# Peptides against a protein of PDB entry 3QIS, part 17

Target 1, 334 residues: chain A of PDB entry 3QIS
Amino acid sequence: PSLELSRREFVFENVKFRQLQKEKFQISNNGQVPCHFSFIPKLNDSQYCKPWLRAEPFEGYLEPNETVDISLDVYVSKDSVTILNSGEDKIEDILVLHLDRGKDYFLTISGNYLPSCFGTSLEALCRMKRPIREVPVTKLIDLEEDSFLEKEKSLLQMVPLDEGASERPLQVPKEIWLLVDHLFKYACHQEDLFQTPGMQEELQQIIDCLDTSIPETIPGSNHSVAEALLIFLEALPEPVICYELYQRCLDSAYDPRICRQVISQLPRCHRNVFRYLMAFLRELLKFSEYNSVNANMIATLFTSLLLRPPPNLMARQTPSDRQRAIQFLLGFLL

## One batch from the design tools (peptide; aimed at target 1 K174 V180 Y276)

Design b1_p12_2_s4 (made by RFdiffusion4, then SolubleMPNN; from b1_p12_2, 5 letters changed)
Fold by OpenDDE base, seed 4:
Structure b1_p12_2_s4 (fold): chain B 334 residues (1-334), chain A 12 residues (1-12)
Amino acid sequence: as target 1 above (334 residues)
Amino acid sequence: SEFEKLLEEYRE
C-alpha cells in the first residue's frame, strides 16, 4: 500500500491560549489495495502527538483511489498553557502517519506560541508590571524560576521581602485586579452572573486584552468577563490555595478559626488574591436579589478553582472531600 | 466596603 499526501509541513503562527487553529491536508490511496492508516507514537512517546495537537481522523481505511481530509487541530488548553508560557514546550512536533503493512509518512508541525497571563503563576504575575506580551521571553523564564525560588523562601519564612529590591511585587496580579474591578463596577446587578456562559469570541478578546492591555477597558459582556475570571483561576499552574495546604483546608473545613490560620500561611500573593476574591464574592452576595448569586452556588463554583486537589490526589477526590472543600469556602462567604 | 478597601489597597 502507498499514500499520497497533499502536504507534510504545517506552520501554526501566533498560537494563543484557547484559540483553535486548524490546518487540513488530504491523503489519497494511490495503491491497488485498501489500506488502513493511523497516527502512531514515536518510539519513546505514549501518544502520537503533543497534548496541544490533534489529528481528525487519527485513523481510518482508504479504498483504492479514495481520498480523505485530515484536520490538524492546535488547541492550547489549561493542560498545556503553563509549559508553553515557560518555553519548556514549543509549537513543534513530528507526526508519524503509519500505513499498515506499508511505509511511515512524517509530518512536521512548527509554529510559535504567544505567552498568556493565563497559566502563569501568581508569583510571576505579581512581578510583571507590564502586559505579558511586552515581556521578553527570556525574562519570562527568569521570572518563573525566580517565582519558584521566592515562593519557597516565603513558605520557609527565611527572607523578609527585601524592601530594597528595585521592583516591589504587586499585591495581586494586575489581571485579577482588572477582572474583579470590572465585575464590581458593572456586574454586581447582572442577572445570572457566573451561571450564564460567556461568548467564545468575547473570551478571546478578554484574554488578548489582559495579555496586551489593548483595549484599555476589558471588552465583552459581564458574563464573558465573569467566565474569564473562572478560566484564569482554573488555568493557574498552582491554585490560589496552594497544593501544600489542600489537606489542611479539608481538615479545618468546620473550624472557621483554623481555616483563617491555614489561609494566613499562604504565600503573600496567594493570600492577597484569596482575600481579594473572598471580599468581592461577599460583595456580590449583597446583590443576590439582582444577580441570583447565592453562597452555596459561589462556594460550589469557586471551590473547584481555588481549592484544587494536588495532581496525585485528583483521581481520588471523594464526595466527602468535595463537601469539606465547599464548607471551607462557605466559611469565608458568610 | 471591605472589598472597596482591598480594591484601593491593591491598586497599582
Scores: peptide ipSAE 0.636, ipTM 0.972, DockQ to the pose 0.666
OpenDDE base, seeds 1, 2, 3, 5: peptide ipSAE 0.606, 0.598, 0.601, 0.595; ipTM 0.968, 0.967, 0.967, 0.966

Design b1_p12_3 (made by RFdiffusion4)
Pose (drawn by RFdiffusion4):
Structure b1_p12_3 (pose): chain A 293 residues (1-134, 168-310, 319-334), chain P 12 residues (1-12)
Amino acid sequence: PSLELSRREFVFENVKFRQLQKEKFQISNNGQVPCHFSFIPKLNDSQYCKPWLRAEPFEGYLEPNETVDISLDVYVSKDSVTILNSGEDKIEDILVLHLDRGKDYFLTISGNYLPSCFGTSLEALCRMKRPIRERPLQVPKEIWLLVDHLFKYACHQEDLFQTPGMQEELQQIIDCLDTSIPETIPGSNHSVAEALLIFLEALPEPVICYELYQRCLDSAYDPRICRQVISQLPRCHRNVFRYLMAFLRELLKFSEYNSVNANMIATLFTSLLLRPPPSDRQRAIQFLLGFLL
Amino acid sequence: SEFEELHEFYKE
């Protein structure tokens, strides 16, 4: 049971939020007998690597002496974007490739991460006047820029918030917001609209803070009480919520053109603005509908 | 017009 590896060191340079990278290498069974390989957790872990990293394939069978290409894939999603933004985690790791009944092969992962305004808290963004990778703001400039674009160009946009944008344009929009305060956000209306949804979803703290979540559901049927729960939010969260509710009510006026109705808004934005740490789903859409109407 | 004024308010 022996393996030959084309390389053991891999570099993921300039890793960005939601931008896929692949570092590929070849494994060859140079032994005399067949072997089984698999990636294993390091002593006392649950997984063989961190969430932003994946091996493809992560296990297999090799006769002497067939070869197999392994793809080491890096993808920073909403699960890891905040800790990598913060520096609580780095683009580094060790993969232990394990031969069943044999040697261990140690693969070193290194590289660097570029922080994004996406996955950054509303509070910190309101404190930062300049782009992240170039008195606080009422709302983060990034969300204002996305909403400003949609308000200007997308009020009459057919199927707004129902048609997915382009992956390439989403990344361009994110990089644009990370590095500039542009005159125009690049990309189609569908891309800008989706980038907004991704922005809300990627927030480390939702627009409606986690501890107020349950109170919102309980209060879902009393509009006076719902508004008061909103008053308990920090200033930046309260402002973003009010600002978005006002924006969505503005879009409802053009529903005959943009097909944006209360049904779709409630089911789309409730889970983004009001996340927990069933029928609660119903009190939640009721909570949000109370503001839209 | 109301949202436009509000939107301008949130610009900064």

Design b1_p12_3_s1 (made by RFdiffusion4, then SolubleMPNN; from b1_p12_3, 4 letters changed)
Fold by OpenDDE base, seed 4:
Structure b1_p12_3_s1 (fold): chain B 334 residues (1-334), chain A 12 residues (1-12)
Amino acid sequence: as target 1 above (334 residues)
Amino acid sequence: SEFEKLLEEYRE
C-alpha cells in the first residue's frame, strides 16, 4: 500500500491560549489495495502527538483511489498553557502517519506560541508590571524560576521581602485586579452572573486584552468577563490555595478559626488574591436579589478553582472531600 | 466596603 499526501509541513503562527487553529491536508490511496492508516507514537512517546495537537481522523481505511481530509487541530488548553508560557514546550512536533503493512509518512508541525497571563503563576504575575506580551521571553523564564525560588523562601519564612529590591511585587496580579474591578463596577446587578456562559469570541478578546492591555477597558459582556475570571483561576499552574495546604483546608473545613490560620500561611500573593476574591464574592452576595448569586452556588463554583486537589490526589477526590472543600469556602462567604 | 478597601489597597 502507498499514500499520497497533499502536504507534510504545517506552520501554526501566533498560537494563543484557547484559540483553535486548524490546518487540513488530504491523503489519497494511490495503491491497488485498501489500506488502513493511523497516527502512531514515536518510539519513546505514549501518544502520537503533543497534548496541544490533534489529528481528525487519527485513523481510518482508504479504498483504492479514495481520498480523505485530515484536520490538524492546535488547541492550547489549561493542560498545556503553563509549559508553553515557560518555553519548556514549543509549537513543534513530528507526526508519524503509519500505513499498515506499508511505509511511515512524517509530518512536521512548527509554529510559535504567544505567552498568556493565563497559566502563569501568581508569583510571576505579581512581578510583571507590564502586559505579558511586552515581556521578553527570556525574562519570562527568569521570572518563573525566580517565582519558584521566592515562593519557597516565603513558605520557609527565611527572607523578609527585601524592601530594597528595585521592583516591589504587586499585591495581586494586575489581571485579577482588572477582572474583579470590572465585575464590581458593572456586574454586581447582572442577572445570572457566573451561571450564564460567556461568548467564545468575547473570551478571546478578554484574554488578548489582559495579555496586551489593548483595549484599555476589558471588552465583552459581564458574563464573558465573569467566565474569564473562572478560566484564569482554573488555568493557574498552582491554585490560589496552594497544593501544600489542600489537606489542611479539608481538615479545618468546620473550624472557621483554623481555616483563617491555614489561609494566613499562604504565600503573600496567594493570600492577597484569596482575600481579594473572598471580599468581592461577599460583595456580590449583597446583590443576590439582582444577580441570583447565592453562597452555596459561589462556594460550589469557586471551590473547584481555588481549592484544587494536588495532581496525585485528583483521581481520588471523594464526595466527602468535595463537601469539606465547599464548607471551607462557605466559611469565608458568610 | 471591605472589598472597596482591598480594591484601593491593591491598586497599582
Scores: peptide ipSAE 0.636, ipTM 0.972, DockQ to the pose 0.673
OpenDDE base, seeds 1, 2, 3, 5: peptide ipSAE 0.606, 0.598, 0.601, 0.595; ipTM 0.968, 0.967, 0.967, 0.966

Design b1_p12_3_s2 (made by RFdiffusion4, then SolubleMPNN; from b1_p12_3 with H7L F9Q K11R)
Fold by OpenDDE base, seed 4:
Structure b1_p12_3_s2 (fold): chain B 334 residues (1-334), chain A 12 residues (1-12)
Amino acid sequence: as target 1 above (334 residues)
Amino acid sequence: SEFEELLEQYRE
């Protein structure tokens, strides 16, 4: 069996978080026998492609002289955004299109990724006074490495934040400040806030706005801005409540005094973001007659975002653990 | 409110 491929080189320019890009090509069976094709893993890989790439279809049969269109879909989710922001991964891959009892055909994937404040650590964002798209990639790498080291120093209570360091970190990321300021100003009376989904086009404009500071005001509906806040919190490499405190939050869920003590042990930026968000959500609850927002709904929604189980425990989260996590947040909303 | 105080405190 043999195939003809219309294209073997694919370039995905300006790949962004949550923005789907598609490139299509054709494969044709120029042989005299039916053939089965599949994308196969390389020798050391468990998957035929990187997590941000998909082929559709990834396998199939072709009759003699049959042609099929294959879509190569590039989509950076929350699962790939952090490693692409750091430059640990890149928009580069090699796909192996295998033909049963035939040859392997290699497809080259290349491109560039545009960094996002989504999937960047709170620590790194607190050091970024400029939009992330204005920050040189080399400085992003340094800021992530420094952010890890300073988080460790902060947890160890070793170094008082030297007030003399030329660039004092922000108390909260400017992106969170802007989202919450916008929601407070414009969305407190919005019916079904956090219940109605945003528009995908508006979400992309909001992400681009936060990444570039263009336009000066966050675009889109209140629903899209509210969903953008949820996406931001979900995409954090480490949740607002650090993984190290997860179990202690569950264990303290019914003691509001211990809950406050646990939160006091968060790194400064995480603690400030948590306080800021909880104060905002308590403010929204005053408008419950207008926005249909209640404490149980908010606690249920934000628990999965703010108090995520560590990756090693994700598959083991019990209904009891989820209820404790909700109860933990309720103690800050009531 | 507590929120407005934090909003101003955390302003850049």
Scores: peptide ipSAE 0.636, ipTM 0.971, DockQ to the pose 0.653
OpenDDE base, seeds 1, 2, 3, 5: peptide ipSAE 0.601, 0.603, 0.610, 0.600; ipTM 0.967, 0.966, 0.968, 0.966

Design b1_p12_3_s3 (made by RFdiffusion4, then SolubleMPNN; from b1_p12_3, 4 letters changed)
Fold by OpenDDE base, seed 3:
Structure b1_p12_3_s3 (fold): chain B 334 residues (1-334), chain A 12 residues (1-12)
Amino acid sequence: as target 1 above (334 residues)
Amino acid sequence: SEFEELLKKYRE
């Protein structure tokens, strides 16, 4: 069997977080026999492509002289955004299109990724006084490494940040400050806030706005701004409550004094973000008659975002652990 | 409110 491919080189320019890009090509059976095609893993790979790439269809049959369109879909989710922001991964891959009893056909994927404040650490964002798109990519790597080292020093209650050499970090990321300030100003009376989904186009505009500017006003509906806050929290590489404190939060869930003590042990930026969010959510709860927001709904929603189980425990989360996690947050909302 | 105090404090 043999295939003819209309294209073998694909370039995905200006790839962004949550923005789907598609490139299409055709494969034709120019042989005299039916053939089965599939994308196969390279040697030492578990998957035929990187997590941000998909082929559709990834396998199929072609009769003689049949042609099929294959879509190469590039989509950066929360699972790939952090490693692309840091430059640890890039928009580069090689796909192997295998023909049963035939040849391998290599496809080259290339492109560029545009960094996002979504999927960037709270520590790194507190050091970014300008939009992430104004920061050179080389400096983003240094900011993430330095931020990791400062997180560790802060957790160990070691040496005060040497205030002398680096610009003073922000108390909270400007992005989360802007989202919450906007919601406080405009969304406190919004019916079904955090219950109605935002618009996908508006979400993209909000992300692009926060990545490229420091707006006075965030574009989009209150629902889209609210969902953008949820997406931001979900995309954090380290949740607002660090993984190291997860079990202690569960263990303390019924003692409000211990809960406050656990939160006091968070890195400065994480602790500030947590306090800021909890104060905001308590403010929203005063408007429950208008926004239909209640403490149980908010605690349930934000628990999965703020108090994530460590990756090694995700598969083992019991209903009891989830209820303890919710109870932990309820102690800050009531 | 506590929120308005934090909002102001974290603006800097």
Scores: peptide ipSAE 0.559, ipTM 0.962, DockQ to the pose 0.743
OpenDDE base, seeds 1, 2, 4, 5: peptide ipSAE 0.557, 0.552, 0.556, 0.550; ipTM 0.962, 0.961, 0.961, 0.961

Design b1_p12_3_s4 (made by RFdiffusion4, then SolubleMPNN; from b1_p12_3, 6 letters changed)
Fold by OpenDDE base, seed 4:
Structure b1_p12_3_s4 (fold): chain B 334 residues (1-334), chain A 12 residues (1-12)
Amino acid sequence: as target 1 above (334 residues)
Amino acid sequence: EEFRKLLEEYRE
């Protein structure tokens, strides 16, 4: 069997978090026999492509003189955003289009990724006084390395942050501050807040606004701004409640005193963000007559974002663990 | 209010 490919080189320029890009090409069976095609893993790879790439269809049959369109979809989710922000991964891949009993055809994927505050650590963001798109990529790498070291120092209750040598970190990321300040100003009376989905186009504009500071005011509806906050919290590489404290939160869920002690053990930025969010959510609950927000809904929604199970425990989360996690947050909302 | 105090405390 043999194929003709309309294109073999694909460039995805300015790839952004949650922005789908598509490139299409055609494959044609120029042989005289039916052929089966599939994208196959390289020798050491478990998957035929990187997590941010997909081929559709990824396999199929072609009769003689048949042509099929294949879509190459680039989509950076929460699962790939952190490694792309750090430059650990890049918008580069090689796809192997295999023919059964035939040849391999190589497709080259290239492009560039634009860093986002989404998927960046709270520690790194607290060191960024500028929008992430204004920060040189080399400095982003340094900020992530420094952030890891400071998280470890904070968890170990080691040396007080040397107030003298580097610019004082922000108390909370400016991006969280901006989202919550906007919601507090404009969304406290918004009916069905956190219950109505945002618009995908508005979400992209909000993400771009936080990444670039353009425009100066966060665009979009209150629903889109509220969803952007949820997406931000979901995309954090380390959740607001650090994975190391997850089990202690569950164990303390019915003891409000121990719950507060557990939160006091968070790294400074995580603790500040947690307190800030809980104070904001308690404020929203005062407007429940207008916004239809209640403590159980909020606790249920934010628990999955703020108090995530560690990756090794994610598959083992019981309904009891989920209920304990909700109860833990309820103790800060009531 | 606690929240307004935190907004001012955490403002740049």
Scores: peptide ipSAE 0.325, ipTM 0.921, DockQ to the pose 0.624
OpenDDE base, seeds 1, 2, 3, 5: peptide ipSAE 0.051, 0.073, 0.036, 0.046; ipTM 0.784, 0.827, 0.771, 0.811

Design b1_p12_4 (made by RFdiffusion4)
Pose (drawn by RFdiffusion4):
Structure b1_p12_4 (pose): chain A 293 residues (1-134, 168-310, 319-334), chain P 12 residues (1-12)
Amino acid sequence: PSLELSRREFVFENVKFRQLQKEKFQISNNGQVPCHFSFIPKLNDSQYCKPWLRAEPFEGYLEPNETVDISLDVYVSKDSVTILNSGEDKIEDILVLHLDRGKDYFLTISGNYLPSCFGTSLEALCRMKRPIRERPLQVPKEIWLLVDHLFKYACHQEDLFQTPGMQEELQQIIDCLDTSIPETIPGSNHSVAEALLIFLEALPEPVICYELYQRCLDSAYDPRICRQVISQLPRCHRNVFRYLMAFLRELLKFSEYNSVNANMIATLFTSLLLRPPPSDRQRAIQFLLGFLL
Amino acid sequence: STFEELHEEYKD
């Protein structure tokens, strides 16, 4: 049971939020007998690697002496973007490739991460006047820029918030917001609209803070009480919520053109603005509908 | 107030 590896060290340079990287290497069974390989957790872990990293494939069978290409894939999603933004985690790791009844092969993962305004808290973004990788703002400039673009160009946009944008343009929009305060956000209206949804989803703290979430559901049927729960939010969260509710009510005026109706808004934005840490789904859409109408 | 007025107010 022996393996030959084309390389054991891998570098993921300039890793960005939602931008896929692949570092590939070849495994060859140079032994005399067939072998089983698999990636294993390091002593006392649950997984063999961190969430932003994946092996493809992560296990397999090799006759003497067939070869197999292994793809080490890095993808920073909404699950990891905040800890990598913060520096609580780095683009580093060790993969232990394990031969069943044999040697262990240690693969070193290194590289660097570029922080994004996506996955950054509303509070910190309101504190930062300049792009992240170039009195506080009422709302983060990034969300203002996305909403400003949609307000200017997308009020009459057919199927707004119902058609997915382009992956390439989403990344361009994110990099644009990370590095600049542009005159125009690049990309189609569908891309800018989706980037807004991704922005809300990637927030470490939702627009409606987690501890106020349950109170919102309980209060869902009393508009006076719902507004008061909103008053308990920190200034920046209260402002973003009010700003978005005003923006969505503005879009509802052009529903005959942009197909944006209360039904779609409620089911789309409720889960983004109001996240927990069933029929509560119903009180939640009721909560949000109370503001839209 | 209108959304436009609110949007301009929140620009900064």

Design b1_p12_4_s1 (made by RFdiffusion4, then SolubleMPNN; from b1_p12_4, 6 letters changed)
Fold by OpenDDE base, seed 5:
Structure b1_p12_4_s1 (fold): chain B 334 residues (1-334), chain A 12 residues (1-12)
Amino acid sequence: as target 1 above (334 residues)
Amino acid sequence: MSFEELLEEMRE
């Protein structure tokens, strides 16, 4: 069997978080026999491509002189955004198109990624006084490393190092402040807030705005700004309630005093963001006659974002664990 | 602390 490929080199310029890009190519059976094609893993890989890449179709049959169009789709989700922001991964891959009883055909994928405040740690963002696109990539790496070390020191209750060397971090990320301040000013009376989805184009504009500027006003509808806050919280590499405290939150869910003690043990930036969000959500609940928002809806929605199970426990989350997690948040909303 | 007072504390 034999294939002809219309293209073998693909370049994805200016790849961004949640922005789909597509490149297409054609394969043709220029042989005299039917053939089966498939994308196969390279040696030592478990998957045929990186998590941010997909081929469609990834396999198929071609009769002699038949042709098929293949789409290469690049999409950076919450699952790959953090490793791309840090430069640990890059927009580079090699795909192996295997022909049964035939040759392997290699496809080269390349491009560049544009960093986002989405998928960046709360600790790094608190040190970042400028938009992420103004920060040199080398400095982003240093900020993530320093942030990891400070989180560990904070959890270990180690004495703060000498005041002299690093600029005082922000109390909360400017991106969280911008989103919440906008919602507080303009969305408290918005009907079906956090229940109606935003527009995908407006979400992209909000993300680009937060990555590139410090706006006076966030663009888009109140629904899009509200969904952007949810996306931001979901994309955090470490949830607002750190994984180390997850089980203690569940164990304390019916004791409001212990719940407050658990929150007091969060790293400073995480604790500030949690308190800030809970204060905002309690304020929003005062307008329930206008916005149709209630404590049970908010607790259910935000629990999955703020109080995520550690990756090793995610597959084992019981309905009882979910109810305890919701009850934990309800104690801060009521 | 009101939400407005917390907002002001978060701006410093």
Scores: peptide ipSAE 0.090, ipTM 0.831, DockQ to the pose 0.744
OpenDDE base, seeds 1, 2, 3, 4: peptide ipSAE 0.040, 0.039, 0.035, 0.037; ipTM 0.774, 0.775, 0.768, 0.770

Design b1_p12_4_s2 (made by RFdiffusion4, then SolubleMPNN; from b1_p12_4, 6 letters changed)
Fold by OpenDDE base, seed 1:
Structure b1_p12_4_s2 (fold): chain B 334 residues (1-334), chain A 12 residues (1-12)
Amino acid sequence: as target 1 above (334 residues)
Amino acid sequence: RSFEELLEEMRE
């Protein structure tokens, strides 16, 4: 069996968070026998491609002289955005198109990723006074390393931040401030806020705006700005409530005093973001007559974003744990 | 309210 491929090299330029790109190629059975094709893992890989890549179809049959179009889809989700922002991963892969009882055909995937403030740590963003696209990638790596070291120092109750020559970090990321300040100014009376989805095109414009500029106003509808905040919180590599405090939040869920003590133990940036979001959400709840937002809805929505189970516990989250997590957040909304 | 006013409310 043999295949002819119309193309073997694919370049995905300017790959962005949540922006689907597609490249197509044709495979043709130029043999005299039916062929089964499949994309197969490389020797050391569990999957035939990286998490941000897919082939469609990834397998199939071709009769003699049959041709099929294969789509190579590049999509950076929340699951891939952090590793691409840091440069730990890149828009590079090799696909192995296997022909049953035949040859392997190698496809080269390459391209460039454009960093996003989405999927960047709160600590790194607090050090980032300029849009992420203005920050050299080398400096992003340094900011993540420094971020990790400061988080560890903060957790260890080590020496006060030397008030000296280092530029003081922002109290909250400018991106969160921009989103929340916009919602506070313009969306408090928005009917069905956080219930109506945003427009995908507007979401992309908001992401691009936050990645490239410090806007005076965020583009798009209040619904799109609200959803962009949810996407931002969802894409955080470490949730606003650090994984280390997850169980303590659940254990304290019915004691508002202990809940506040748990929050006080968050790293400074996380604690500031949490309090800022809670202040905003409490303000939003005063306008419930206009925006149809209630504490139970908000607590349910934001709990999954702010108080995520650590990866090792995700598969074991009980309905009781979810209820406790919601109750924990309710104690800051009421 | 300015960002600063929201941050002051977070300190209380």
Scores: peptide ipSAE 0.037, ipTM 0.763, DockQ to the pose 0.173
OpenDDE base, seeds 2, 3, 4, 5: peptide ipSAE 0.033, 0.032, 0.035, 0.034; ipTM 0.755, 0.756, 0.764, 0.754

Design b1_p12_4_s3 (made by RFdiffusion4, then SolubleMPNN; from b1_p12_4, 6 letters changed)
Fold by OpenDDE base, seed 1:
Order: sequence, then structure tokens, then C-alpha cells
Structure b1_p12_4_s3 (fold): chain B 334 residues (1-334), chain A 12 residues (1-12)
Amino acid sequence: as target 1 above (334 residues)
Amino acid sequence: MTFEELLKEMRE
């Protein structure tokens, strides 16, 4: 069996969070026999491609002289955004197109990723006074490392926050402030807020706006701005309530005093973001007659974003755990 | 409510 490939090198320029890019190529059976093709893992890989890449179709049959179009789809989800922001991963891969009883064909994937404030840690964003696209990648790495070290030091109660450091971190990320301030100013009376989806084009504009500027106004509908806040919270590498406190939140869910004590143990930036969001959401609930938002809806929605189970416990989350998590958050909304 | 007002509520 033999294949002819129309292209073997693919470049994905300016890859962004949640923006699908597609490159297509053709494969042709130039042999005399039917053939089966498949993308196969490399020797040390469990998957035929990185998580941000997909081939469609990834396998198939070709009769003699038959051709098929294959789409290479690049999509950076919340699952890949953090490692791409840090430069731990890159828009580079090698695909192995295997022909049954034939040879392997290698495809080279390359490109560049544009960093996003989405998928960046709260600690790093609190140090980032400029849009992420203005920050050199080398400095992003340093900010993440420093943020990790300061988080660890803060959790260990080892170092008083040196109040004398010339560059005080922001109390909350500017991106969270921009989103929440917009929603507070313009969306409190928005019917079906957090219940109506935003527009995908507007979401991309909002993401690009937050990544590249400090806008006076966020573009798009209130629904798109609201959904952008949800996407931001979902994409955080560490949820607003740190994984270390997850079980304690569940255990305290019915004791409002203990719940507040647990929140007080969060790293400063996480604690500030939590309190800021809760203050906003309590204000939003005062307008329930206009915006149709209620405490149970908000608690259910935001619990999955703010109080995520640690990755090792994700598969074991019970309905009881979910209810406790919701109850924990309700104690801050009511 | 200004950012400053909301920050004040965070401190209370």
C-alpha cells in the first residue's frame, strides 16, 4: 500500500485560547490495493497528538485512486491553556500517519501561541499590571515561578508579606475587576443574566480585549461579559478556592462561622477574588426581579467554578459532595 | 458602586 500526501508541514500562526484554527490536506491512495490509514501514537506517547490538536478523520479506508481530506484542528481549551501560557508546552507536534502493512508518514505541526490572561494563575495576574500580551514570555515564566513560591510561602505562614516591596501586587487581577465592574455597572438589570449564553464572536473579542488592553469598556453584550467571567474562572489553573481547602469547605458547609475561617486561610489574591465575587453576586441578587438571578442558581453555577474537587478526587465526587459544595457557597450569598 | 466601594465591602 502507498499514500500520496498533498502537504506534510503545517504552521498555525497566532493560536489563541478558544479560537479554532484548521488546516486541511489530502491523502490519496496511489497504490493498487485498498489501504487503511490511522494516526498512531509515537513510542512514548499515549495519544497520537497533543491535547490541543485533532485530526479529522483520524483513521479510514481508501480504495485505489481514492482521496480523502483530513482536517488538522488546533483548539486551545481550558485543559491546554495554562501549559501554553507558561511555555511548558508549545504549538509543535509530529503526527504519525500509519498505513496498515505500509510505511509511516510524518506530519510536522508548528506555530506560535499568544498568551492569555485566561488560564493564568491569580497570583501571576495580581503581579501583572499590564495586559499579558505586553509582558515578555520570559517575564511570564518568572512571574509564575515567583507566584508559586509566594503562594507556598504564604500558605506556610513563613514570610510576612514584605509591605515594603516597591511593587505591591494588585488586590485582585485587573481582568476580574474589569469583568465584574462592567457587570456591576451595566448588567444588574439584565434579564436572564448568567442564563443566556454569550455570542462566541463577542467572547473572543472580550478575551482579546483583556489580553491586549485595559479597556474603558468591555465589548459585547452583558451575556457575553457574564459568560467571559465564567470562562475565566473555569480556566484558572488553581480555582478561586484552592484545592487544599476543598475538603474543609465541604466539611464546614453547614457552619457559616467555620466557612468564613476556611476562606480566611486562602492565599491573599484568592481570598480577595472570592470576597470580591461574593460581594458582586450578593449585589446582583438584590436585582433578582430584573435579572431573574436567584441564590440557588448562582450557587449551583459558581460552585463548579470556584470550588472544584482536586484532580485526584474528580472521579469520586458524590452528589452529597456537590450539595455540600453548593451549601458552602450559599452561606456567602445569603 | 465603585471599585473602591466594593473593595470596602470586601474588608468588612
Scores: peptide ipSAE 0.027, ipTM 0.723, DockQ to the pose 0.202
OpenDDE base, seeds 2, 3, 4, 5: peptide ipSAE 0.026, 0.025, 0.027, 0.027; ipTM 0.721, 0.719, 0.721, 0.723

